# Peptides against a protein of PDB entry 3QIS, part 320

Target 1, 334 residues: chain A of PDB entry 3QIS
Amino acid sequence: PSLELSRREFVFENVKFRQLQKEKFQISNNGQVPCHFSFIPKLNDSQYCKPWLRAEPFEGYLEPNETVDISLDVYVSKDSVTILNSGEDKIEDILVLHLDRGKDYFLTISGNYLPSCFGTSLEALCRMKRPIREVPVTKLIDLEEDSFLEKEKSLLQMVPLDEGASERPLQVPKEIWLLVDHLFKYACHQEDLFQTPGMQEELQQIIDCLDTSIPETIPGSNHSVAEALLIFLEALPEPVICYELYQRCLDSAYDPRICRQVISQLPRCHRNVFRYLMAFLRELLKFSEYNSVNANMIATLFTSLLLRPPPNLMARQTPSDRQRAIQFLLGFLL

## One batch from the design tools (peptide; made by RFdiffusion4, then SolubleMPNN)

Design b2_p28_5_s3 (from b2_p28_5, 14 letters changed)
Fold by OpenDDE base, seed 4:
Structure b2_p28_5_s3 (fold): chain B 334 residues (1-334), chain A 28 residues (1-28)
Amino acid sequence: as target 1 above (334 residues)
Amino acid sequence: SEEEKLKEALERMEEEVEKRLKEFEEHE
């Protein structure tokens, strides 16, 4: 069996978080026998492609003289955004299109990724006083390393935050402020806030806006701004409540004094973001007569975002653990 | 300048965040 491929080199320029890009090519059975094709893993790989890439179809059967279109889809989710922001991964891959009892055909994937504030650590963002697209990639790496070291020092309670390091970090990421300040000003009376989904086009505009500018006003509906906040919190590599404190939050969930003590042990940026979000959510709940938002709904929604189980415990989360996590947040909303 | 506008925007942000954090701490 043999295939003819219309193209073998693909370039994905300016790949962004949550923005789907598609490139298409044709494969044709120019042989005299039916053939089965599949994308196969390279040597030592578990998957035929990187997590941000997909082929559709990834396998199929071609009769003699049959032609099929294959879509190569590039999509950076929350699962790939952090490693692309750090430059640990890149928009580069090699696909192996295998023909059963035939040859392998190699496809080259290349391109560039544009960094996002989504999927960047709270610590790095607190040090980032400019839009992420204005920050050199080399400086992003330095900011992540510095942020990790400051987190570890803060958790160990060993060193007061060196007030003498070049620029004082922001109290919260500017991106969090931009989103939450907008919601404070314009969305407290918005009916069905956090219940109505945003528009995908508006979400992309908000992401691009936060990545490239410090706007006076965020574009889009209050629903899109609210969903952008949820997406931001979901995409954080470390949740607002650090993984190290997860179990202590569950254990303290019914003691408000211990809950406050646990939060006081968060790194400064995480603690400030937590308190700032709780201040917003408390304000939102004062307008419950207008917005139809209640504490149980908010606590249930934000629990999965703010108080995530550590990756090693994710598969072991019980309904009791989820209820304790909700109760922990309720103690800060009521 | 654009740098001055950025600085003023960040200063306003820090003041507003500090206010919200104090309001939260007073109600804890």
Scores: peptide ipSAE 0.507, ipTM 0.932, DockQ to the pose 0.729
Fold by OpenDDE base, seed 3:
Structure b2_p28_5_s3 (fold): chain B 334 residues (1-334), chain A 28 residues (1-28)
Amino acid sequence: as target 1 above (334 residues)
Amino acid sequence: SEEEKLKEALERMEEEVEKRLKEFEEHE
């Protein structure tokens, strides 16, 4: 069997978080026999492509003289955003299009990624006084490394944050402030806040706005701004409540005094973000008659974002653990 | 300047955040 490919080189310029890009090519069976094609893993790879890439279809049959269109879809989700922001991964791959009992055809994928404040650590963002797109990539790497070291020191209670860095970190990321301050000002009376989804186009505009500027006002509906906050919290490499404190939150869930003590042990930026979010959510709940938002809904929604189980426990989370996690957060909302 | 506007925006942010953090602590 043999195939003809219309293209073998693909370039994805200016790849952004949650922005789908597509490139298409054709494969044609120029042989005299039916053939099965599939994308196959390279030697030592578990998958035929990187997590941010997909081929559609990834396999199929072609009759003699049949042609099929294949889409190469590039999409950076929460699962790929952090490693692309750090430059640990890049928009580069090689795909192997295998023909059963035939040849391998190699496709080259290349491009560039544009960093996002989404999927960046709270510690790094507290050190970024400018939009992330204005920060040199080399400095982003240094900020993530320094942020990891400061997190570890804070959790271990070993060293007070040495105030000797020429610039004091922000108390919370400016991106969190921009989102939450907007919601405080404009969304407390918004009916069905956090229940109605935002618009995808508005979400992309909000992300691009936060990555490139410090706006006076966030664009889009209150629903889109609210969903952008949820997406931001979901995309964090480390949740607002650090994984190291997860079990202690569950164990303390029915003792409000111990819950507060657990939160006091968070790294400064995580603690400040947690308290700032709880202050907002408490304010939002005062307007429950107008916005139809209740404490149980908010606790259920935000618990999954703020108090994520460590990766090793995700598959083992019991209904009791979920209820304890919700109860922990309810103790800060009521 | 643009840099002064940035500084003033960050100062206002820190003041508002500090206020909200204190309000939270006083209710705990």
Scores: peptide ipSAE 0.489, ipTM 0.930, DockQ to the pose 0.781
Fold by OpenDDE base, seed 5:
Structure b2_p28_5_s3 (fold): chain B 334 residues (1-334), chain A 28 residues (1-28)
Amino acid sequence: as target 1 above (334 residues)
Amino acid sequence: SEEEKLKEALERMEEEVEKRLKEFEEHE
């Protein structure tokens, strides 16, 4: 069997977090026999493509002289955003289109990724006094490395080394402040806040706004701003409550004094973000008669975002663990 | 300047965050 491909090189320019891009090409069976095609993993790869790439269809049959359109979809989710922000991964891949009993056809995927504050660590963002798109990529890497070291020092209660690192980190990421301050000002009376989804176009505008500017006001509806906060928290490489403290949060869930002690052991930026979010959520709950928001709903929603099980424990999370995690947050909302 | 506006924005942010963090600690 043999195929003709309309295109073999694909360029995805200005790839952004949560922005779907699509490129299409045609494959035609120019042979005299039916063929089965499939995208196959390269040697030593488990998948035929990187996590941010998808082919649709990824397999199929072609009769002689049949043509099929294949879509190459690039989508940076929460699962790929961090590694793309750091430059550990790039918008580059090679797809192998295999024919059963035939040849392999190679497709080259290339492009550029635009860094996002979404999927960047709280520690790195606390060091960013400018929008992430104004920060040189080399400096982003350095900020992530420095952030890891500062997290370790904070957890170890090591005396901060000399003040010679010129600029004091922000207490919280400016992006978190922009989102939460907007919600404090404009969304406390918003009916069904965190229950009504935002608009996808507004979410993209909010992401782009936070990545490129420090606006006076966040664009979009209160629902879109609220969902952008949820997306931000979900996309964090490490949740606001560090994975290392997860079990201690569960163990302390019914002792408010121990819960406070556990939170006090968070790295400064994580602790500040947690407290700042709890301050907002407590304020939001004062307006429950207007916004229809209650502590159980908020605790249930934010538990999955703030108090995530470590990746190695995800498969072991029990309903009891989830209830303890909810109870832990309830102790800060009530 | 844009740099002055940035500085003033960050100062306002720090003040508001500090206020909210104090409010949280007073209710703990």
Scores: peptide ipSAE 0.501, ipTM 0.931, DockQ to the pose 0.834
Fold by OpenDDE base, seed 1:
Structure b2_p28_5_s3 (fold): chain B 334 residues (1-334), chain A 28 residues (1-28)
Amino acid sequence: as target 1 above (334 residues)
Amino acid sequence: SEEEKLKEALERMEEEVEKRLKEFEEHE
């Protein structure tokens, strides 16, 4: 069996978070026998491609002289954004198109990724006084390393920050402020806020705006700005409530005094973001007669974003654990 | 300058965030 491929080299320029790119090619059976094709893992890989890449179809049959179109889809989700932002991973891969009882055909994938404030740590963003696209990649690495060290010192209740040598970090990421300040000003009376989805085009404009500028106003509808906040919180490598405090939040869920003590133990950036978000959500709930938003809806929505189970516990989350997590957040909304 | 505008925007942000954080603490 043999195949002819219309193209073997693919370049994905300016890959961005949540922006789908597609490249297509054709494979043709130029043999005299039916062929089965499949994309297969390389010798040391568990998957045929990196998590941000997909082939469609990834397998199939071709009759003699049959041709099929294959789409190579590049999509950076929350699962790939952090490692691409840090430069730990890159838009580079090699696909192996295997022909049953035939040859292997190699496809080269290349390109460049544009860093996003989405999927960047709260600690790093608090140190970024400029849009992330203005920050050199080398400085992004240094900011993440410094942020990790300061998080660990805060969790260990070690020596107070020596105010001396580094620029004072922001109290909250400017991107969080831009989104939440917009919602405070313009969305408190918005009917069905956080219930109506945003527009995908507007979401991309908001992401690009936050990555490249400090605007006076966020573009798009209040629904798109609200959804962009949810996407931001979901894409955080560490949730607003750090994984180390997850179980303590559940255990304290019915004692408001212990809940406040647990939140006080968060790293400064995480604690400030949590309190700032709760201040916004409390304000939003004052307008419940206008916006149709209630505390149970908000607590149910934001609990999954702010109080995520650690990866090792995700598969073990009980309905009781979910209810305790919701109750924990309700104690800050009521 | 653009840098002065950035500084003023960040100062306004810090003041507004501090106000909201204080309002939150007064309600706890």
Scores: peptide ipSAE 0.490, ipTM 0.928, DockQ to the pose 0.795

Design b2_p28_5_s4 (from b2_p28_5, 12 letters changed)
Fold by OpenDDE base, seed 2:
Structure b2_p28_5_s4 (fold): chain B 334 residues (1-334), chain A 28 residues (1-28)
Amino acid sequence: as target 1 above (334 residues)
Amino acid sequence: SEDEKLREALEKMEEEVSKRLEEFEEHI
């Protein structure tokens, strides 16, 4: 069996969070026999490609002189955004197109990723006074390392060093403020807020806006801005309530005094973001007659975003644990 | 300058956030 490939080198320039890119190529059976092709894992890999890459179709049969189009789809989800932002992973891969009883054909995937505030830690974003696209990659690495150290100091109740006023971290990420301040100003009377989906084009504009600028106004509908906030919270490498406090939140869910004490033990940035979000959601609930938003809906929606079980406990979450997690948030909304 | 506008925008943000955090702490 033999294949001819129209292309073997693929470059994905300016890959962004949630932006699908596609490159197509043709494979042709230039042999005299039917052949089966498949993308196969490299030695020691479990998958034929990295999580942000897909081939479609990834397998098939070709008759002699048959040609098929293959799409290479690059899509950075919440599951890949953090490791691409840090530069731990890159837009580089090698695909092995295997021909049954034939040869292996290697495809080279390359490109560049554009960092996003989505999937970046709250601690790093609090130190980031400029849009992420204006921050040098070397400085992003330093901000992540410094953020880890400051999180640990905060958990140890070490007094932050009185860093000079210019180096002082923001109380909350500017991206969180931009989203939430917009919602405070314009969305309190928005019917079906957090229930109606945003427009995909507007979501992309909002993400690009937050990554590249500090706008006077966020573009798009209130629904798109609200969904962008949900996407932001979902993409966080660590949830607003740190994994270390998850069980304590569940254990305290029916004691509002203990709930407040648990939140006070969050790292400063996480604590401020939590309180700022609760302040917004409480304000939104004052307008429930106009927006049809209620505390149970909000608590149910935000619980999965703010109070995630640690990865090792995800498979063990009971309906009781979920109800306790909802009750924990309700204690801050009511 | 652009850096002055950025600083003023961030200062205003920090003031608004501080106010919202204080308002929240008074109501809990």
Scores: peptide ipSAE 0.512, ipTM 0.931, DockQ to the pose 0.744
Fold by OpenDDE base, seed 3:
Structure b2_p28_5_s4 (fold): chain B 334 residues (1-334), chain A 28 residues (1-28)
Amino acid sequence: as target 1 above (334 residues)
Amino acid sequence: SEDEKLREALEKMEEEVSKRLEEFEEHI
C-alpha cells in the first residue's frame, strides 16, 4: 500500500489562546489495494499529537484511488495555554501517519504562539505592568521563575528577603482589575450575570484586548466580560486558592474564623485576588433583586474555579468535599 | 509620556484595589 499526500509541512502563524486554526491536506491511495491509515504516537509518546493539535479524521480506510481530506486543527485550551505561555512547549510537532503494512509518513507542524495573560500565573501577572504582548518572552520566563520562588517563600512564611530595587508587584493582576472593575461599574444590575453565556467573538476580543492593551473600557457585553473572568480563573495554572491550602479550606469550611486564617496564608497576590473577587461578589449579591444572582449560585460556580482540587485528588473528589468547598466560599459571600 | 500615563493608571488601580480590599477586610 502507498499514499500520496498533498502537503507534509504545516505552519500555524500567530496561534492564540482559544482561537481555532485549521490547515487541510489530502491523502490519496495511489496503490492497488485498500489501505488503513492512522496517526500513531511517536516513540515514548502516549498520543499521536500534542494536546493543542488534532487530526480529523485521525484514522480511516481508503479504497484504491480514494482521496480523503484531513483537517489539522490547532486549538490552545486552558490545558495547553500555560506551557505555551512559558515557552516550555511550542507550536511544533511531528505527526506520524501510519499506513497498515505500509510506510510511515511524517508531517511537520510548526508555527508561533502569541502569549496570553490567560494561563499566566497570578504572581507573574502582578509583576507585569505592561500587556503581556509587550513583554519579551525571555522576561516572561524570568517572571514565572521569580513568581514560583516568591510563592514558596510566602507559603513557608519566610520573611521576604530584602526585595532588591525591583519594582513593587501589583496587588492584583491588571487584567483581573480590568475585568472586575468593569463588572463593578456596569454589571451589578445585569440580569442573569454569570448565568448567560458570552459571545465567542466578544470573548476573543476581550482576550486580545487584555493581552495587547490596558483599555479604559473592556469591549463586549457584561455577559462576555463575566465569562472572560470565569475563563481567566479557569485557565490559571495555580487556582486563586493554591492547591496546598485546598484540604485546609475543606477542613475549615464550617468555621468562618479558620476559613479567614487559611486565606491569610495565601501568597499575597492570591490573597488579594481572592479578597478582591469576594468584595465584588458581595457587592453583586446586594443587587440580587435586579440581577437574579444568589449566593448559592455564585458559590457553586466560583468554587470550581477558585478552590480546585489538586490534580492528584481530582478523580477522588467526593460530594462531601464539593459541599465543603461551596460552604467555604459561602462563608465569604454572606 | 506614555509611560507616565501608564504609571498613573496603575497607581489609580492600586488605590482602588486597596480601598476594595480594606472595605472587604472590615466586613469579614
Scores: peptide ipSAE 0.518, ipTM 0.934, DockQ to the pose 0.725; fails the geometry check
Fold by OpenDDE base, seed 1:
Structure b2_p28_5_s4 (fold): chain B 334 residues (1-334), chain A 28 residues (1-28)
Amino acid sequence: as target 1 above (334 residues)
Amino acid sequence: SEDEKLREALEKMEEEVSKRLEEFEEHI
């Protein structure tokens, strides 16, 4: 068996969070026998490609002189955005196209990733006074490392934030302020807010706007701005309520005084973001007659974003745990 | 300057956030 490939080198320029890119190539059976092809893992890999890459189809059969088009799809989801922002991963891969009883064919994937405020930690963003695309990649790495160390110090109740020579962090990320301030000003009377999906083109414009600028106004509909806030919260590497406090939130869910004490133990940036979001959601609920939004809907929606189970507990979340998590959030909305 | 405009925008943001946080603490 033998294959001919129309292309073996693929370049994905300016890869962005949630923006699908596609490159196509053709494979042809130039042999005299039917062949089966598949993309296979390299010797040390569990998958045939990195999480942000896929081939479609990834396997198939070709008759003699048959041809098939293969799409190479690059898509940075919430699952890949953080490791690409930090430069831990890159837009580089090698695919192995295996032919049964034949040869291996190597495909080279390359490109560049453009960092996003989506998938960046709250602590790093609170130190970032400029749009992320203006920040040197070396400084992004330093901000993430320093962020981790300050989170650990805060959780350990050890060192007062030494008010020393480091620039004072923002109370909340400017990106969170931009989204939430827009919603405060323009969306409190919006019917079906957080229930109607945004437009994909508008979501991409909002993401690009937050990554590249500090606008006076966010582009797009109130629905797109609201969905962009949900996407931002979902893409956080550490949820607004840190994983270390998850169980304590569930255990305190029916005692409002203990709930407040648990929130007071969050790192400063996380605590401020939580309180600022609750202030917004409480304001939104004052307009429930206009927007058709109720506390149970909001608590159900935001609980999955703000109070995520730790990765080791995700597979074990009970309906009771979910109800306690919702009740915890309701205690701040009512 | 552009840096002064950025500083003023961030100061205004911090004031608005502080107000919203205070309002939240008074009502909870």
Scores: peptide ipSAE 0.508, ipTM 0.931, DockQ to the pose 0.730
Fold by OpenDDE base, seed 5:
Order: structure tokens, then sequence, then C-alpha cells
Structure b2_p28_5_s4 (fold): chain B 334 residues (1-334), chain A 28 residues (1-28)
């Protein structure tokens, strides 16, 4: 069997979080026999591509002189955003298009990723006094390393060194403030807030806005701003309630005093973000007659975002654990 | 300057966040 490929080199420029890019190419059976094609893993890889890449179709049959279009789809989800932001991964891959009883065809994928505040740690963002797109990638790495060290110091209850006033971290990420301050000002009376989805175009504009600027006003509907907050919280590499405290939150879920003590043990930025979000959600609940938002809905929604099970426990989460997690959050909303 | 405007904007943000955090701490 033999194939002709219309293209073998693909460049995905300016790849962004949650922005789908597509490149298409054709494969043609220039042989005299039917052929089966498939994308196959390289010798040491478990998958035929990186998590942010997909081929469609990834396998198929071609009759002699048949041609099929293959789409290469690049999409950075929450599962790839953090490693791309840090530069641990890059928009580079090699795909192996295999023919049954034939040869391999190599496709080169390349491009550049544009860093996002989405998928960046709360600690790093608290140190970013400028939009992330203005921060050199080398400095992003340093900020993540410093963030890890400050998290460890905070967990160990070590007194932070008096950093000079110029280097003092923000209390919360400016991106969280921008989102939540907008919602405080404009969305408390918004009917079906957090129940109605945002517009995808508006979500992309909000993400781009937060990555590139400190706006006076966030663009888009209140629903899009609200969903952008959910996406932000979901994309955090470490949830607002750090994984180390997850079990203690569940164990304390019915003791409000212990719940408060657990939250007090969060790293400063995580603790501040948690309290700031709870302040907003409590304010939103005062307008429940106008916005149709209730504490059980909010607790159910935000618990999955704020109090995520550690990756090693995710498969073991019981309905009881979920109920305890919701009850933990309810104790701050009521 | 642009840097001065940025500083003032961040200072205002930190003040507003501080107020919201204090208000929350008083109500818990």
Amino acid sequence: as target 1 above (334 residues)
Amino acid sequence: SEDEKLREALEKMEEEVSKRLEEFEEHI
C-alpha cells in the first residue's frame, strides 16, 4: 500500500487556551490495493499524539484512488494549559501515520503557545502585577518556583520574610478581582446567574482580555463573566482549597469551627481567594429573589471547583464525600 | 505614567479586596 499526503508540516501559530485551531490535509491512496491507515504511538509513547492534539479521522480505509480529508485539531483544555503555560510542554509533536503492511508517514506539528492566566497558580498570579502576556516566560518559571516555596512556607506556618513593598504579592490575583468585582457590581440581580451558559465568543474575549490587559470593565454578558470565573477556577493547577486540606474539609464538614480552622491553614493567596469568593457568593445569595440563585445550587456548583479531590483519590470519591464537600461549603454560604 | 496608573489601579484593588475580606471576617 502507498499514500500520497498533500501536506506533512503543520504550524499552529498563537495557540490559546480553549481556542480550537484546525489544519486539514488530504491523504490519497495512490496504490492499486485498498489500504488501512492509522495514527500510531511512537515507540515510547502511550498515545499517538499529545493531549492538546487530535487527528480526525485517526484511522480508516481507502480504496484505490480514494482521498480523505484529515483534520488536525489543536485544543488546549484545562488538562494541558498548565504545562503549556510553564513551558514544560510546547506546541510540538510528531504524528506517525501508519499503513497496514506499508510504510510510516511522519507529520511534523509545530507552533507557539500564548500563556494564559487560566491554568496558572494562584500564588504565581498574586505575584503578577502585569497581564501574563507582558511577563517574560523565564519570569513565569521563576514565579511558579517562588509560588511553590511560598506555599510550602505557608503550610509549615513559617513566617514569610519581609519582602520589600515592591515585591509584595497581591492579596488575590488581579484576574480574580476583575471577574468577581464585575459580578459584584453588575450581576447580583442577573437572573439565572451561573445557570445560563456564556457565549463562546465572549468567553474567548474575556480570556484574551484578562491575559493581555487590566481593563476598567470586562467585556461580555454577566453570564459569560460568570462562566469565565468557573473556567478559571476549574483550570487552576491547584484548586482554591489545596489538595492537602481536602480530606480535612470532608472530616470537618459538619463542624463550622473546624471548617474555619482548616481554611485558616490555606496558603495566604488561596485563603484570600476563598474568602473573597465566599463574600461574593454570600452577597449574590442576598439577591436570591431576583437572581433565582440558592445556596444549595451554588454550593453544589462551586464545591466541584473549589474542593476538588486529589488526582489519586478522584476515582474513589463517594456520594458521601461529595455530600460532605457540599456541606463544608454551605457552612460558609449560610 | 502608565506604571503609575497601574500602581494606583492595583492599590485601589487591594483596598477593595481588603474591605471585602474584612466584611467577610466580621460575618463568619
Scores: peptide ipSAE 0.514, ipTM 0.931, DockQ to the pose 0.725

